# Peptides against a protein of PDB entry 1MQS, part 10

Target 1, 223 residues: chain A of PDB entry 1MQS
Amino acid sequence: ILKMLFLNKDLNNNDNITTITDDIFNQQEIIWKVLILDIKSTATISSVLRVNDLLKAGITVHSLIKQDRSPLPDVPAIYFVSPTKENIDIIVNDLKSDKYSEFYINFTSSLPRNLLEDLAQQVSITGKSDKIKQVYDQYLDFIVTEPELFSLEISNAYLTLNDPKTTEEEITGLCANIADGLFNTVLTINSIPIIRAAKGGPAEIIAEKLGTKLRDFVINTNS

## One batch from the design tools (peptide; aimed at target 1 Y139 F217)

Design b1_p11_4_s4 (made by RFdiffusion4, then SolubleMPNN; from b1_p11_4, 6 letters changed)
Fold by OpenDDE base, seed 5:
Structure b1_p11_4_s4 (fold): chain B 223 residues (1-223), chain A 11 residues (1-11)
Amino acid sequence: as target 1 above (223 residues)
Amino acid sequence: AIKDLTDELKK
């Protein structure tokens, strides 16, 4: 999330949110941006970041995508919204209206190909593709329901893992996906967890994969 | 993992 707020620049994640924001604030000129959210992303942001964190990241205003927003044609905008047709249409409309100077689009989850194509087509028609500086997806592989509870919302994960017909390869693949989601969660909350998993099942596989990812990350960030 | 789709959009 912090990476997104800093226009997906590489950040040293070894520091806590405050240290990162302070360092950036002190070292670089703050680029003031508008943050556009939806209900889901608002909940996520609120659970992970404080208002002061947003300010330190250069977020001057944050609004819901479905709300009427005032034009700020000289201000770059960060969209952090669900990959839906509705949101795409709104973004394109904002683009057409020159509502912001630059568009940094970050979809909370995977953008389906059909929607990507739709977005591309609509943007092409506007002739303002140059204003779209970034399009990222899969930012949130998890849903934060409570500060201490989250879900990866992987469809049928439990069923797949417990189906005797599921192959080891499928289990391994799913476990890898879960581990990726958990890893992204760790990065999002910027806190290294103590991993607890039941032995002898998929949870152990996931824990091992996650542990490896975390170790690799720590090593790479400290090197 | 976060994916950069910027180039795909501008193709």
Scores: peptide ipSAE 0.420, ipTM 0.927, DockQ to the pose 0.474
OpenDDE base, seeds 1, 2, 3, 4: peptide ipSAE 0.413, 0.414, 0.410, 0.414; ipTM 0.925, 0.926, 0.926, 0.925

Design b1_p11_5 (made by RFdiffusion4)
Pose (drawn by RFdiffusion4):
Structure b1_p11_5 (pose): chain A 223 residues (1-223), chain P 11 residues (1-11)
Amino acid sequence: as target 1 above (223 residues)
Amino acid sequence: FSHAKERTLPI
């Protein structure tokens, strides 16, 4: 999350510290930025970062994408928002409105090609595609409550999975999401683990789904 | 590798 608040800095280069010392912060000399969150993404940040931490990272203000936000045409903006049609539209609207000097679009989970092309088409007919400095799938779609306790914030799962009423489609969709939440966690760990799971029930479906996802990931790296 | 994926707008 912090690396993102630094415009995904230090990326594409060297350095293995973990929580930047101040003397180095003065090495790049950092400028204030607007941070745009949405309901879901605010729940992710406010769980691991205090307001003081945000300022210390150069974040002047933070507000939800849906609020009426007063313009700051000369101030950078970092969007950390869910990959939704609704949010993308507003980014396009803010982009046109010239709400901010720059845009650093960061998606909470992962943006589908479906919506990447959407955002891209809309932005193309603006004379301002040049202001979007970066768009990143961040893969931080989970909440870390305690140091090693995390949640996908998918409430009422045991019910949805065992309710006879539930469709054979609603179940597949739910497993697909849980497979993603885990995938989001696994990428954060930066380790491709061996999947072990109890057979017969949802855990297996999710295991095999996550298995396929992690399989392709390993492939679409080297070959 | 990084957990984050960069996206390029297909414009």

Design b1_p11_5_s1 (made by RFdiffusion4, then SolubleMPNN; from b1_p11_5, 5 letters changed)
Fold by OpenDDE base, seed 4:
Structure b1_p11_5_s1 (fold): chain B 223 residues (1-223), chain A 11 residues (1-11)
Amino acid sequence: as target 1 above (223 residues)
Amino acid sequence: FSPIKKLELPI
């Protein structure tokens, strides 16, 4: 998250967010930015950072993407939002209106190819592609409850997976969502776990899906 | 990526 707030520059690893922000604040000229969030990403940010941390990261204003926002044509914007068509359309509209000087787009999870193509197409039509400085999948689709604990915030996951009335399709869908969240978490912590799961149940499905995602990622990053 | 941690899925 801090890396994103500093425009995805490399930060020195420190266990203390306050120390990181203080060090950066003291050592570097702060680039003042606007942070645009959605409901989901707001929860993610709020679970990790305080308002003062945002300020120390150079965030002067944070707003919801769906809210009316005042134009700040001389201020760069960081978008940290869900990879949805709606959010893409809003970003493009903001681009068209010259709402900000620069656009640093960070999706909370993997942007599907079709949506990336849609974004690219819409941006190209505006003639303002030069204002799009970054497009990242941040893989931050989780809530941090404590330094070593996170939640995917999937409602009733346990109940759904253990209810005998749940359909196989529902289980498979939920397992995919869990695997996606775990994948995002793994990428965020930059450590590939050894996955252990019981056979013959949802755990195995999740493990297989996660394993596939991780393997694909490793292959793509090493090529 | 170094496999450092074990992820157990208790589901």
Scores: peptide ipSAE 0.062, ipTM 0.686, DockQ to the pose 0.033
OpenDDE base, seeds 1, 2, 3, 5: peptide ipSAE 0.055, 0.053, 0.063, 0.058; ipTM 0.676, 0.675, 0.709, 0.677; seed 3 fails the geometry check

Design b1_p11_5_s2 (made by RFdiffusion4, then SolubleMPNN; from b1_p11_5, 4 letters changed)
Fold by OpenDDE base, seed 5:
Structure b1_p11_5_s2 (fold): chain B 223 residues (1-223), chain A 11 residues (1-11)
Amino acid sequence: as target 1 above (223 residues)
Amino acid sequence: FSPIKELKLPI
């Protein structure tokens, strides 16, 4: 998150948020930015950072992507939003309207290829592609509640998985979503866990899906 | 990636 707030510059992660922000604050001129969030990313940011941390990171204003936002054509914007068609369309509209000077787009999770292509196409049509400075997948599709506890914020997951009326397709879909969230968490933490799951239930399905995703990722990154 | 952590799936 801090890296994102500093326009994805390399930060020394060995320091706490305060040290990082203080060091950057002291060493570099603060670039004031607008932070555009959605409901999900707001929860993520709020779970990890305090308002003062945002200020130290140069965030002057933060708003929801769906809110009416005043144009700040001389101010760079950081988008940290879910990878959805709706959000892409809003970003493109903001681009068209010259709402901000520069666009640093960060998706909370992996942007599907089709949406990336859509974004690229729409941006190309605007003729303002030069304003798009970054497009990143942050893999922050989780909420940090405690230092050793996180939540994927999947509503009724337990109920759905334990409801006898839930279809196998629904279970499989939910397990995939959970695995995706866990995958994103693992990537964000930058530590591959040993996965422990009970056999014969949804946990096994999740573990298998997650394991596959992690293996594929490791193979692709080491190649 | 450091394999230092254990992820338990209690589901």
Scores: peptide ipSAE 0.069, ipTM 0.669, DockQ to the pose 0.058
OpenDDE base, seeds 1, 2, 3, 4: peptide ipSAE 0.063, 0.066, 0.063, 0.074; ipTM 0.662, 0.686, 0.662, 0.682; seed 4 fails the geometry check

Design b1_p11_5_s3 (made by RFdiffusion4, then SolubleMPNN; from b1_p11_5, 6 letters changed)
Fold by OpenDDE base, seed 3:
Structure b1_p11_5_s3 (fold): chain B 223 residues (1-223), chain A 11 residues (1-11)
Amino acid sequence: as target 1 above (223 residues)
Amino acid sequence: MSPIKKLELPI
């Protein structure tokens, strides 16, 4: 739970919750966040943490996901909620409405594949996938299966993207080709991923292009 | 085949 409140950063200290929060509070600039809960997660949080612990973790306000919440477009949000269709729809609606600046989503239990796909699909349609910073299932031992590495077999892609002599048109063209390859991979695996990319570079361009392709595909298949 | 849950672009 504390790890989640600190955006899933590694907390090395086996110390008491109070000692950990005090040490972190004193050593780092506090990132203030909103904590969004449901009835089940509220009980979980209340059983483990005190109000002062939440404050020390940078939680400015906590609210129920089903409550009418005011927009805080400049404030990041941590969701800690049950993996339900209803909660996913609310999160997506909050995303659509720019309710918060960033979304850190933590599910209280295992997220079924169908719900993950639904979340990914809905997020892709919004065009705001960049605001989704994390999606965790706190009970899934994300067996970080060794990152499944695959190759698109695009020769010299790295060199082309990093060569100062490469034109913007060439970069854009290559990004489109990469996005096409990724799209085909996604279709082959028959699973819609959550896309993460660094901002301000080719990765963002690829992510946007891929997102558009996935949106178009979903719209065309549901029609 | 384990479903790709996350696609990270390391580029």
Scores: peptide ipSAE 0.061, ipTM 0.686, DockQ to the pose 0.036
OpenDDE base, seeds 1, 2, 4, 5: peptide ipSAE 0.056, 0.058, 0.058, 0.059; ipTM 0.663, 0.683, 0.656, 0.651; seed 4 fails the geometry check

Design b1_p11_6 (made by RFdiffusion4)
Pose (drawn by RFdiffusion4):
Structure b1_p11_6 (pose): chain A 223 residues (1-223), chain P 11 residues (1-11)
Amino acid sequence: as target 1 above (223 residues)
Amino acid sequence: SSSLTKYNPYH
């Protein structure tokens, strides 16, 4: 999360510290930025970061994408928002409106090609595609409550999975999401683990789904 | 026409 608040700096280069000392902050000399969150993504940040931490990272203000936000045409913006048609539209609207000097679009989970092309088409007919400095899938779609306790914030799962009423489609979709939440966690750990799961029920479906996802990920790296 | 490029920090 912090690396993102630094415009995904230090990326594409060297350094292995973990929580930047102040003397180094003064090495790059950082400038204030607007931070745009949405309901879901605010729940992710406010769980691990205090307001003081945000300022210390150069974040002047933070507001939801849906609020009426007064313009700051000369101030950078970092969007950390869910990959939704609704949000993308607003980024396009803000982009046109010239609400901010720059855009650093960061997606909470992962943006589908479906919506990447959407955002891209809209932005193309603006004379301002140049202002979007970066678009990143951040893979931080979970909440870390305690140091080693995390949640996918998918409430009422035991019910949805065992309710006879539930479709054989709703179940597949739910497992697909849980497979993603885990995938989001696994990428954060930066370790491709061995999947072990109890057979017969949802845990297996999710295991085999996550298995396929992690399989392709390993492939679409080297070959 | 212009386009957008998307990135992944884990790649």

Design b1_p11_6_s1 (made by RFdiffusion4, then SolubleMPNN; from b1_p11_6 with K6L H11L)
Fold by OpenDDE base, seed 4:
Structure b1_p11_6_s1 (fold): chain B 223 residues (1-223), chain A 11 residues (1-11)
Amino acid sequence: as target 1 above (223 residues)
Amino acid sequence: SSSLTLYNPYL
């Protein structure tokens, strides 16, 4: 939760909340942001954090997602809400209305594939995908950087990677497919990216595979 | 959970 409030930056989880907030407050400029909650997430946040903790984390205002909220077009927003169609529609409407400068979306539980696809489709229609910086749930951890958000259109990728019954072989195969898709994307944009991945998960596997493909491509094209 | 980020080195 605290990590979420600091835009999912790496934090030392061994320290208590007060120590972490104090260290960040003293070492870095606080990014002021709005926190958008629902009834369930409000209970969760209230059980772990105090109002002073939110302030130290740079939360200027916290509001309910269904509440009428004033636009703050120069302020980034953190959403921490249930993965529902209703909440997705509200987020998209907030995006359409330029209610905030940036959108950091954190779902309180796993986001079903159909809802992820719905979110992606609606965001695509708005033409403002660049404002969505992050989407997280209990299993998803990815950052969208400018200028574009895109889909590889790989069926059931999220479900497969997060199903505990999925075999290691299936995960490896899926990671290979994702790496292939990313490779093709890189070739299309004609720019070799710098790749960063979290260690110990599917992202690392994908990064390694993609890196190998890119290196091989560079060698073969320069030869 | 894990994150993968691709950066355009020219941006």
Scores: peptide ipSAE 0.052, ipTM 0.679, DockQ to the pose 0.055
OpenDDE base, seeds 1, 2, 3, 5: peptide ipSAE 0.050, 0.045, 0.046, 0.046; ipTM 0.643, 0.581, 0.664, 0.650; seed 5 fails the geometry check

Design b1_p11_6_s2 (made by RFdiffusion4, then SolubleMPNN; from b1_p11_6, 6 letters changed)
Fold by OpenDDE base, seed 2:
Structure b1_p11_6_s2 (fold): chain B 223 residues (1-223), chain A 11 residues (1-11)
Amino acid sequence: as target 1 above (223 residues)
Amino acid sequence: MSSIELHNPYL
């Protein structure tokens, strides 16, 4: 998250959030930015950062993407939002209206190829592609509740897995969603874990799906 | 080395 707030510049990972923010605040010229969020990313950021941390990172204003926002044509904007068609359309509309000086787009999870192509196509039509400085997948589709505890915020997961009326397709789909969330979490931690699961239940299904995703990722990043 | 341990919701 901090890396994103500093426009994805390399930060020394060995320091705590406070040390990093203090060092940057004291040593570098602060670039003031607007932070554009959605409901999901607001929860994510709020779980990890305090208002003072945002200020130290140069965030002057934060707003929801669906809210009416005043133009700040001389201020760069960081978008941190879900990879949806709706959010893409809003970003493109903001670009068309010259709402901000520069656009740093960060998606909370992997942007599907079809949506990336849609974004690229719409941006090309505007003739303002030069204002888009970055497009990143941040893989932050989780909430940190405690320093060592996070939630994927999947509603009714326990009920769905325990309801005898739940179909195999629904269970498989839910397990896939959980595996995706865990995958994103692992990528954020920047460490590939050993996966252990009990046999004969949803845990095994999730472990298999997650293991496959991680293996595929490692293969693709090493190629 | 980090590890993920997955538990079934029935435990």
Scores: peptide ipSAE 0.111, ipTM 0.785, DockQ to the pose 0.022
OpenDDE base, seeds 1, 3, 4, 5: peptide ipSAE 0.064, 0.016, 0.075, 0.076; ipTM 0.699, 0.398, 0.730, 0.730

Design b1_p11_6_s3 (made by RFdiffusion4, then SolubleMPNN; from b1_p11_6, 4 letters changed)
Fold by OpenDDE base, seed 3:
Structure b1_p11_6_s3 (fold): chain B 223 residues (1-223), chain A 11 residues (1-11)
Amino acid sequence: as target 1 above (223 residues)
Amino acid sequence: MSSLTLHNPYL
């Protein structure tokens, strides 16, 4: 949950929630965000976090997804909601209306393929896919951009990778472009990362391509 | 979609 509130950045501290939030709050500039919940996720959040913990995580406002919410077009939003058609439709409507600056979508459980396809299709129609920065569930995690790290500026990457009409060649090509972007980032940081990827999807393809590039680079620089 | 994570080995 804390990781989600910090836009899915790695939190290395095994400390208590309060210690983690205090340390992060004191060390980094807080990105203020809106947190959108449903009834189920509200119960989940409330069971683990206090209101002060949300504030320390940069949550300025939290609201129910079905509540009439005022537009905050300059504020990024974190959605943590159940993977339902209703919630997807509301998120897309919020996207259409430019309700927030950026959309970080987290589902409380696995998003069924049919709903993922529906989300992708609706987002495509809006022409505002660039505002969706992340879509996460337990099994289908996709990151388009992370503001404080880097952007590959690949338009519609999420839609392309999740559209059932996309060819294997198109997916492979896109994965290669992503791997190139990651490779360039790694070279800029001048640190070889440990790569972890879930098996059986685009992440694995990207990991393999990136791993190959990094190995080749290391071999060529040490020779 | 499957997640991809890059870890700094020195962190």
Scores: peptide ipSAE 0.069, ipTM 0.728, DockQ to the pose 0.044
OpenDDE base, seeds 1, 2, 4, 5: peptide ipSAE 0.005, 0.064, 0.068, 0.067; ipTM 0.381, 0.726, 0.748, 0.743; seed 1 fails the geometry check

Design b1_p11_6_s4 (made by RFdiffusion4, then SolubleMPNN; from b1_p11_6, 6 letters changed)
Fold by OpenDDE base, seed 5:
Order: sequence, then C-alpha cells, then structure tokens
Structure b1_p11_6_s4 (fold): chain B 223 residues (1-223), chain A 11 residues (1-11)
Amino acid sequence: as target 1 above (223 residues)
Amino acid sequence: MKTLTLSNPYL
C-alpha cells in the first residue's frame, strides 16, 4: 500500500516497507495526490493506514470512485479500486474529462485480460494514454483486522458452505473467490506457503485452486 | 517456510 501511495517508486533498499516508519515518509519528496477508492479498497486502506498516514504519503484528498469528484487537472491521481468494468469506465471517463494530471491505476486484485484490453482500447481512443502513468495489480483484496489476522470479507461464506441447499456450482464459485483472496494475500505477503488442506470439503477445493494459481504465477514470473 | 492450513467450516 505504501509503495502504491508513493507511485510505486522503488522506495530505498528497504524492500520490506511492511512497517509504517516515519523514515519512509521522510525520505521522499512529497508529491500531493488524490486517492480514489471504492468501497472495498476503502476498507482495505482503513484497516492498514490512518488518515494521518495518507497525509504523510501525500494524499491530500481521498474520495470514492463513484462520487462526483471535483476536477483537479493539475493534481495526479492514484486509483486503488477493484478490477471491474464499471471502475474502468469511470477511470476512462475521468481521463476524457482531464479530471487529473496523471493517472496511477492500481487494482486491488488481478485485472482480467479482457478488462485490460478494454481499458487499453478505451484509453487509446481518448488519445490521452500518456496520462496513464501506471497500471498495477496490488493484490490487496483483503482487510487486515489485526497484525496476524485478515479477512477476505466474503459475505455469508459460512452460511453458503453449510447450507445443504447450496449447489455445487455455488460452492465451487465461492471456493474460487476464497482462493483468489488467499492468492492475493500470499502475493502481498510475498511468501509462498506450503498449502495443507483437509480432504473432502471446501478446503480441498480451495487448496487446489490456490495451488494452481500459485503455480501459474510462479511459472509466469520466472519466464 | 510458512504453512497455510485450510480447514473446513464443517465436519
């Protein structure tokens, strides 16, 4: 998150900007930026950072992406939002409107290829692709409630998994969502765990899906 | 090396 707030610049040799230290904030020239969030990313940010931390990172204003935001054409914007068609369309509209000077787009999780292509296509049509400075997947689709506890904030997950009326498709879909969240968490922690799962239930399904995602990721990053 | 243990929500 902090790296994102500093425009994903290589913050000095402390690759482990895991700790919000005053030293991190003092070492960089503060560029004032607007932070644009959605409901989900707001929860994520709020779980990790305080308002004062945002200010220290140069965030002068933070707003919801769906809010009617005032144009700040001379101010760079950081988007930290879910990878959805709706958010892409809003970003593109903001680009068309010259709402900000520069656009640093950070998706909370992996942007699907089709949406990336859509974004690229729409941006190309605007002729303002030069304003798009960054497009990153931050893999921060979770909430940190405690230093050693996180939540994927998947509504009714327990109910869905325990309801005998739940279909296999629904279970599989939910397991996929959980696996995605865990995948994002793993990438955020930057440590590939050994996965253990109980056999014969959702845990196994999740483990398989997660394992596949991690393997694919490792293959793609090493290639 | 960290271990991720996944537990089922039900028996």
Scores: peptide ipSAE 0.250, ipTM 0.844, DockQ to the pose 0.022
OpenDDE base, seeds 1, 2, 3, 4: peptide ipSAE 0.211, 0.212, 0.248, 0.233; ipTM 0.829, 0.832, 0.841, 0.835

Design b1_p11_7 (made by RFdiffusion4)
Pose (drawn by RFdiffusion4):
Structure b1_p11_7 (pose): chain A 223 residues (1-223), chain P 11 residues (1-11)
Amino acid sequence: as target 1 above (223 residues)
Amino acid sequence: YVKDRTDELHS
């Protein structure tokens, strides 16, 4: 999360520290930025970061994508928002409206090509595609409550999975989301683990789904 | 891990 608040700095280069000392913060000399969150993404940040931490990272203000936000045409913006048609539209609207000097679009989970092309087509007919400095899938779609306790914030799962009423489609879709939440965690750990799961029920489906996802990920790296 | 889509957006 912090690396993102630094415009995904230090990326594409060296350094192995973990929570930047102030003397180094003065090495790059950092400028204030607007931070745009949405309901879901605010829940992710406010779980691990205090307001003081945000300022210390150069975040002047933070507001939801849906609020009426007064313009700051000369101030950078970092969007950390869900990969939704609704949010993308507003980014396009803010982009046109010239609400901010720059855009650093950061997606909470992962943006589908379906919506990447959408955002791209809309932005193309603006004379301002140049202002979008970066668009990143961050893979931080979970909440870390305690140091080693995390949640996918998918309430009422045992019910949805065992309710006879539930479709054989709603179940597949739910497992697919849980598979993603895990995938989002696994990528954060930066370790491709061995999947072990109890057979017969949802844990297996999710295991095999996550298995396939992690399989492709390992492939679409080297070959 | 972070996936960069910037070039895909501008293409």

Design b1_p11_7_s1 (made by RFdiffusion4, then SolubleMPNN; from b1_p11_7, 5 letters changed)
Fold by OpenDDE base, seed 3:
Structure b1_p11_7_s1 (fold): chain B 223 residues (1-223), chain A 11 residues (1-11)
Amino acid sequence: as target 1 above (223 residues)
Amino acid sequence: AIKDLTNELKS
């Protein structure tokens, strides 16, 4: 998330979010931007960042995509929204009306091919594709339910892990996917967790895989 | 993983 706020530049700092934003704010010229969210992404942002973090990331103002927003034709915009037809249409309308100077589009999950083609077609018609600087998707691998609880929303995870017909290979694969999602979460919040897991089951496998990923990451970033 | 679709959009 913090990477997105800095226009997807690489951030290799191992410190917490506050330390990272402080360092960047003090050392680099701030590019002021507008942040456009939806209900889902608002919950995510609120669970990870403080208002001061947004300010230090150069966010002048943030608003919901469905809200009436005043034109700021000289200000770049970051969209962090769900990949829906409705949101795509709104983004295109904002583009048509020259609502902002530049468009950095970040979809919270995977953008289906049909919607990508729809977006491309609409943008082509406007003749303003040059104003779209970035289009990213699959930004979030988790759903925030509340500040202390989130879900990776992997389909049938519990059933698969508890089905006696599930093979060891399938369990190992699923555990790896879960560990990847958790690793992504750790990177998002910029904090190394203390891992706790029940012993003797899939949770332990996941914990071990996550621990390995974190150790490897720390070694690679500090080398 | 995060995927960059910028080139796909403009192709």
Scores: peptide ipSAE 0.439, ipTM 0.931, DockQ to the pose 0.469
OpenDDE base, seeds 1, 2, 4, 5: peptide ipSAE 0.424, 0.432, 0.434, 0.413; ipTM 0.924, 0.930, 0.930, 0.924; seed 2 fails the geometry check

Design b1_p11_7_s2 (made by RFdiffusion4, then SolubleMPNN; from b1_p11_7, 5 letters changed; failed a check: a repeat of another design)
Amino acid sequence: AIKDLTEELKS

Design b1_p11_7_s3 (made by RFdiffusion4, then SolubleMPNN; from b1_p11_7, 5 letters changed)
Fold by OpenDDE base, seed 3:
Structure b1_p11_7_s3 (fold): chain B 223 residues (1-223), chain A 11 residues (1-11)
Amino acid sequence: as target 1 above (223 residues)
Amino acid sequence: AIKDLTQELLS
C-alpha cells in the first residue's frame, strides 16, 4: 500500500511504516496527489495507515470514487479501487472530463480480461491515453473484515483442510498459498509479526512456511 | 503478486 502511494517505487521494507514515511518525507520532494478509494479499499487503508502516514506520502485529499469530486486538473490522482465495471466507467468519465492531470490506477484484486479490454476500448475512444501513467492489479491478497481481523478469502479452505479425502500434496499446496497471502500481508503493513499457531495441524505448517519466508526475506533485504 | 498492466492496456 505504501508503495502505491509513492507511485509504485521501490521502498525499503525493513522498517515500520512510520520510519519509512519519515525518511522519505525528509529526504525527497513531496509530490502531492489525490487518493480515490472505494468502500473496500477504505477499510484496508484505515486498518494499515494513519492520517499522518497519508500526509507524509503526499496525499492532499482522499475521497470515495462514487462521491462528487471537484476537478483538480493540475493534480495527479491515485485510484485504489475494486476492478468493477462501475469503477472503470467512473475512471473513464474522470479521464474524459480532465478531472486530474495524471491517472495512477491500482486495482485491489485481479482485473478480468473482459474488463481490461473494456477499459482499453473506452480509453482509446477518449484519445487521452497519455494521461494514464500506471495500471496495476492484484494489489491485495486479503480482505479486511475489521481492524484486527482479515481473511485471505481462499475458496473452501476449511473444507479442503478438514476433508479426509484431501491428499497430503493438496494440503501442502494450500498451506503454501495461505503462507504466501500472509507474507504479502506482512509486507503490506511493513511489520514482522510474532507468529502463533496451534500445534499438530495445518496451522503449524502454515506458520513454519511463513516463518521461513520471513527469514529469507530479512536475509535477502539485509545482504 | 502485484502485476503491472500498463503496457497491456495501452498496446
Scores: peptide ipSAE 0.476, ipTM 0.938, DockQ to the pose 0.462
OpenDDE base, seeds 1, 2, 4, 5: peptide ipSAE 0.473, 0.457, 0.459, 0.466; ipTM 0.937, 0.934, 0.933, 0.935

Design b1_p11_7_s4 (made by RFdiffusion4, then SolubleMPNN; from b1_p11_7, 5 letters changed; failed a check: a repeat of another design)
Amino acid sequence: AIKDLTDELKK

Design b1_p11_8 (made by RFdiffusion4)
Pose (drawn by RFdiffusion4):
Structure b1_p11_8 (pose): chain A 223 residues (1-223), chain P 11 residues (1-11)
Amino acid sequence: as target 1 above (223 residues)
Amino acid sequence: SSSITKNSAVS
């Protein structure tokens, strides 16, 4: 999360510290930025970061994408928002409106090509595609409550999975999401683990789904 | 005019 608040800095280069000392912060000399969150993404940040931490990272203000936000045409903006048609539209609207000097679009989970092309088409007919400095799938779609406790924030799962009423489609879709939440966690760990799961029920479906996802990930790296 | 591209934060 912090690396993102630094415009995904230090990326594409060297350094292995973990929580930047102040003397180094003064090495790059950092400028204030607007931070745009949405309901879901605010729940992710406010769980691990205090307001003081945000300022210390150069974040002047933070507001939801849906609020009426007063313009700051000369101030950078970092969007950390869910990959939704609704949010993408607003980013396009803010982009046109010239709400901010720059845009650093960061997606909470992962943006589908479906919506990447959407955002891209809309932005193309603006004379301002140049202001979007970066768009990143961050893979932080989970909440870390205690140091080693995490949640996918998918409430009422035991019910949805065992309710006879539930479709054989709703179940597949739910497992697909849980497979993603895990995938989001696994990428954060930066370790491709061995999947072990109890057979017969949802845990297996999710295991085999996550297995396939992690399989392709390993492939679409080297070959 | 720049094309809109997407990157991953995964390294």

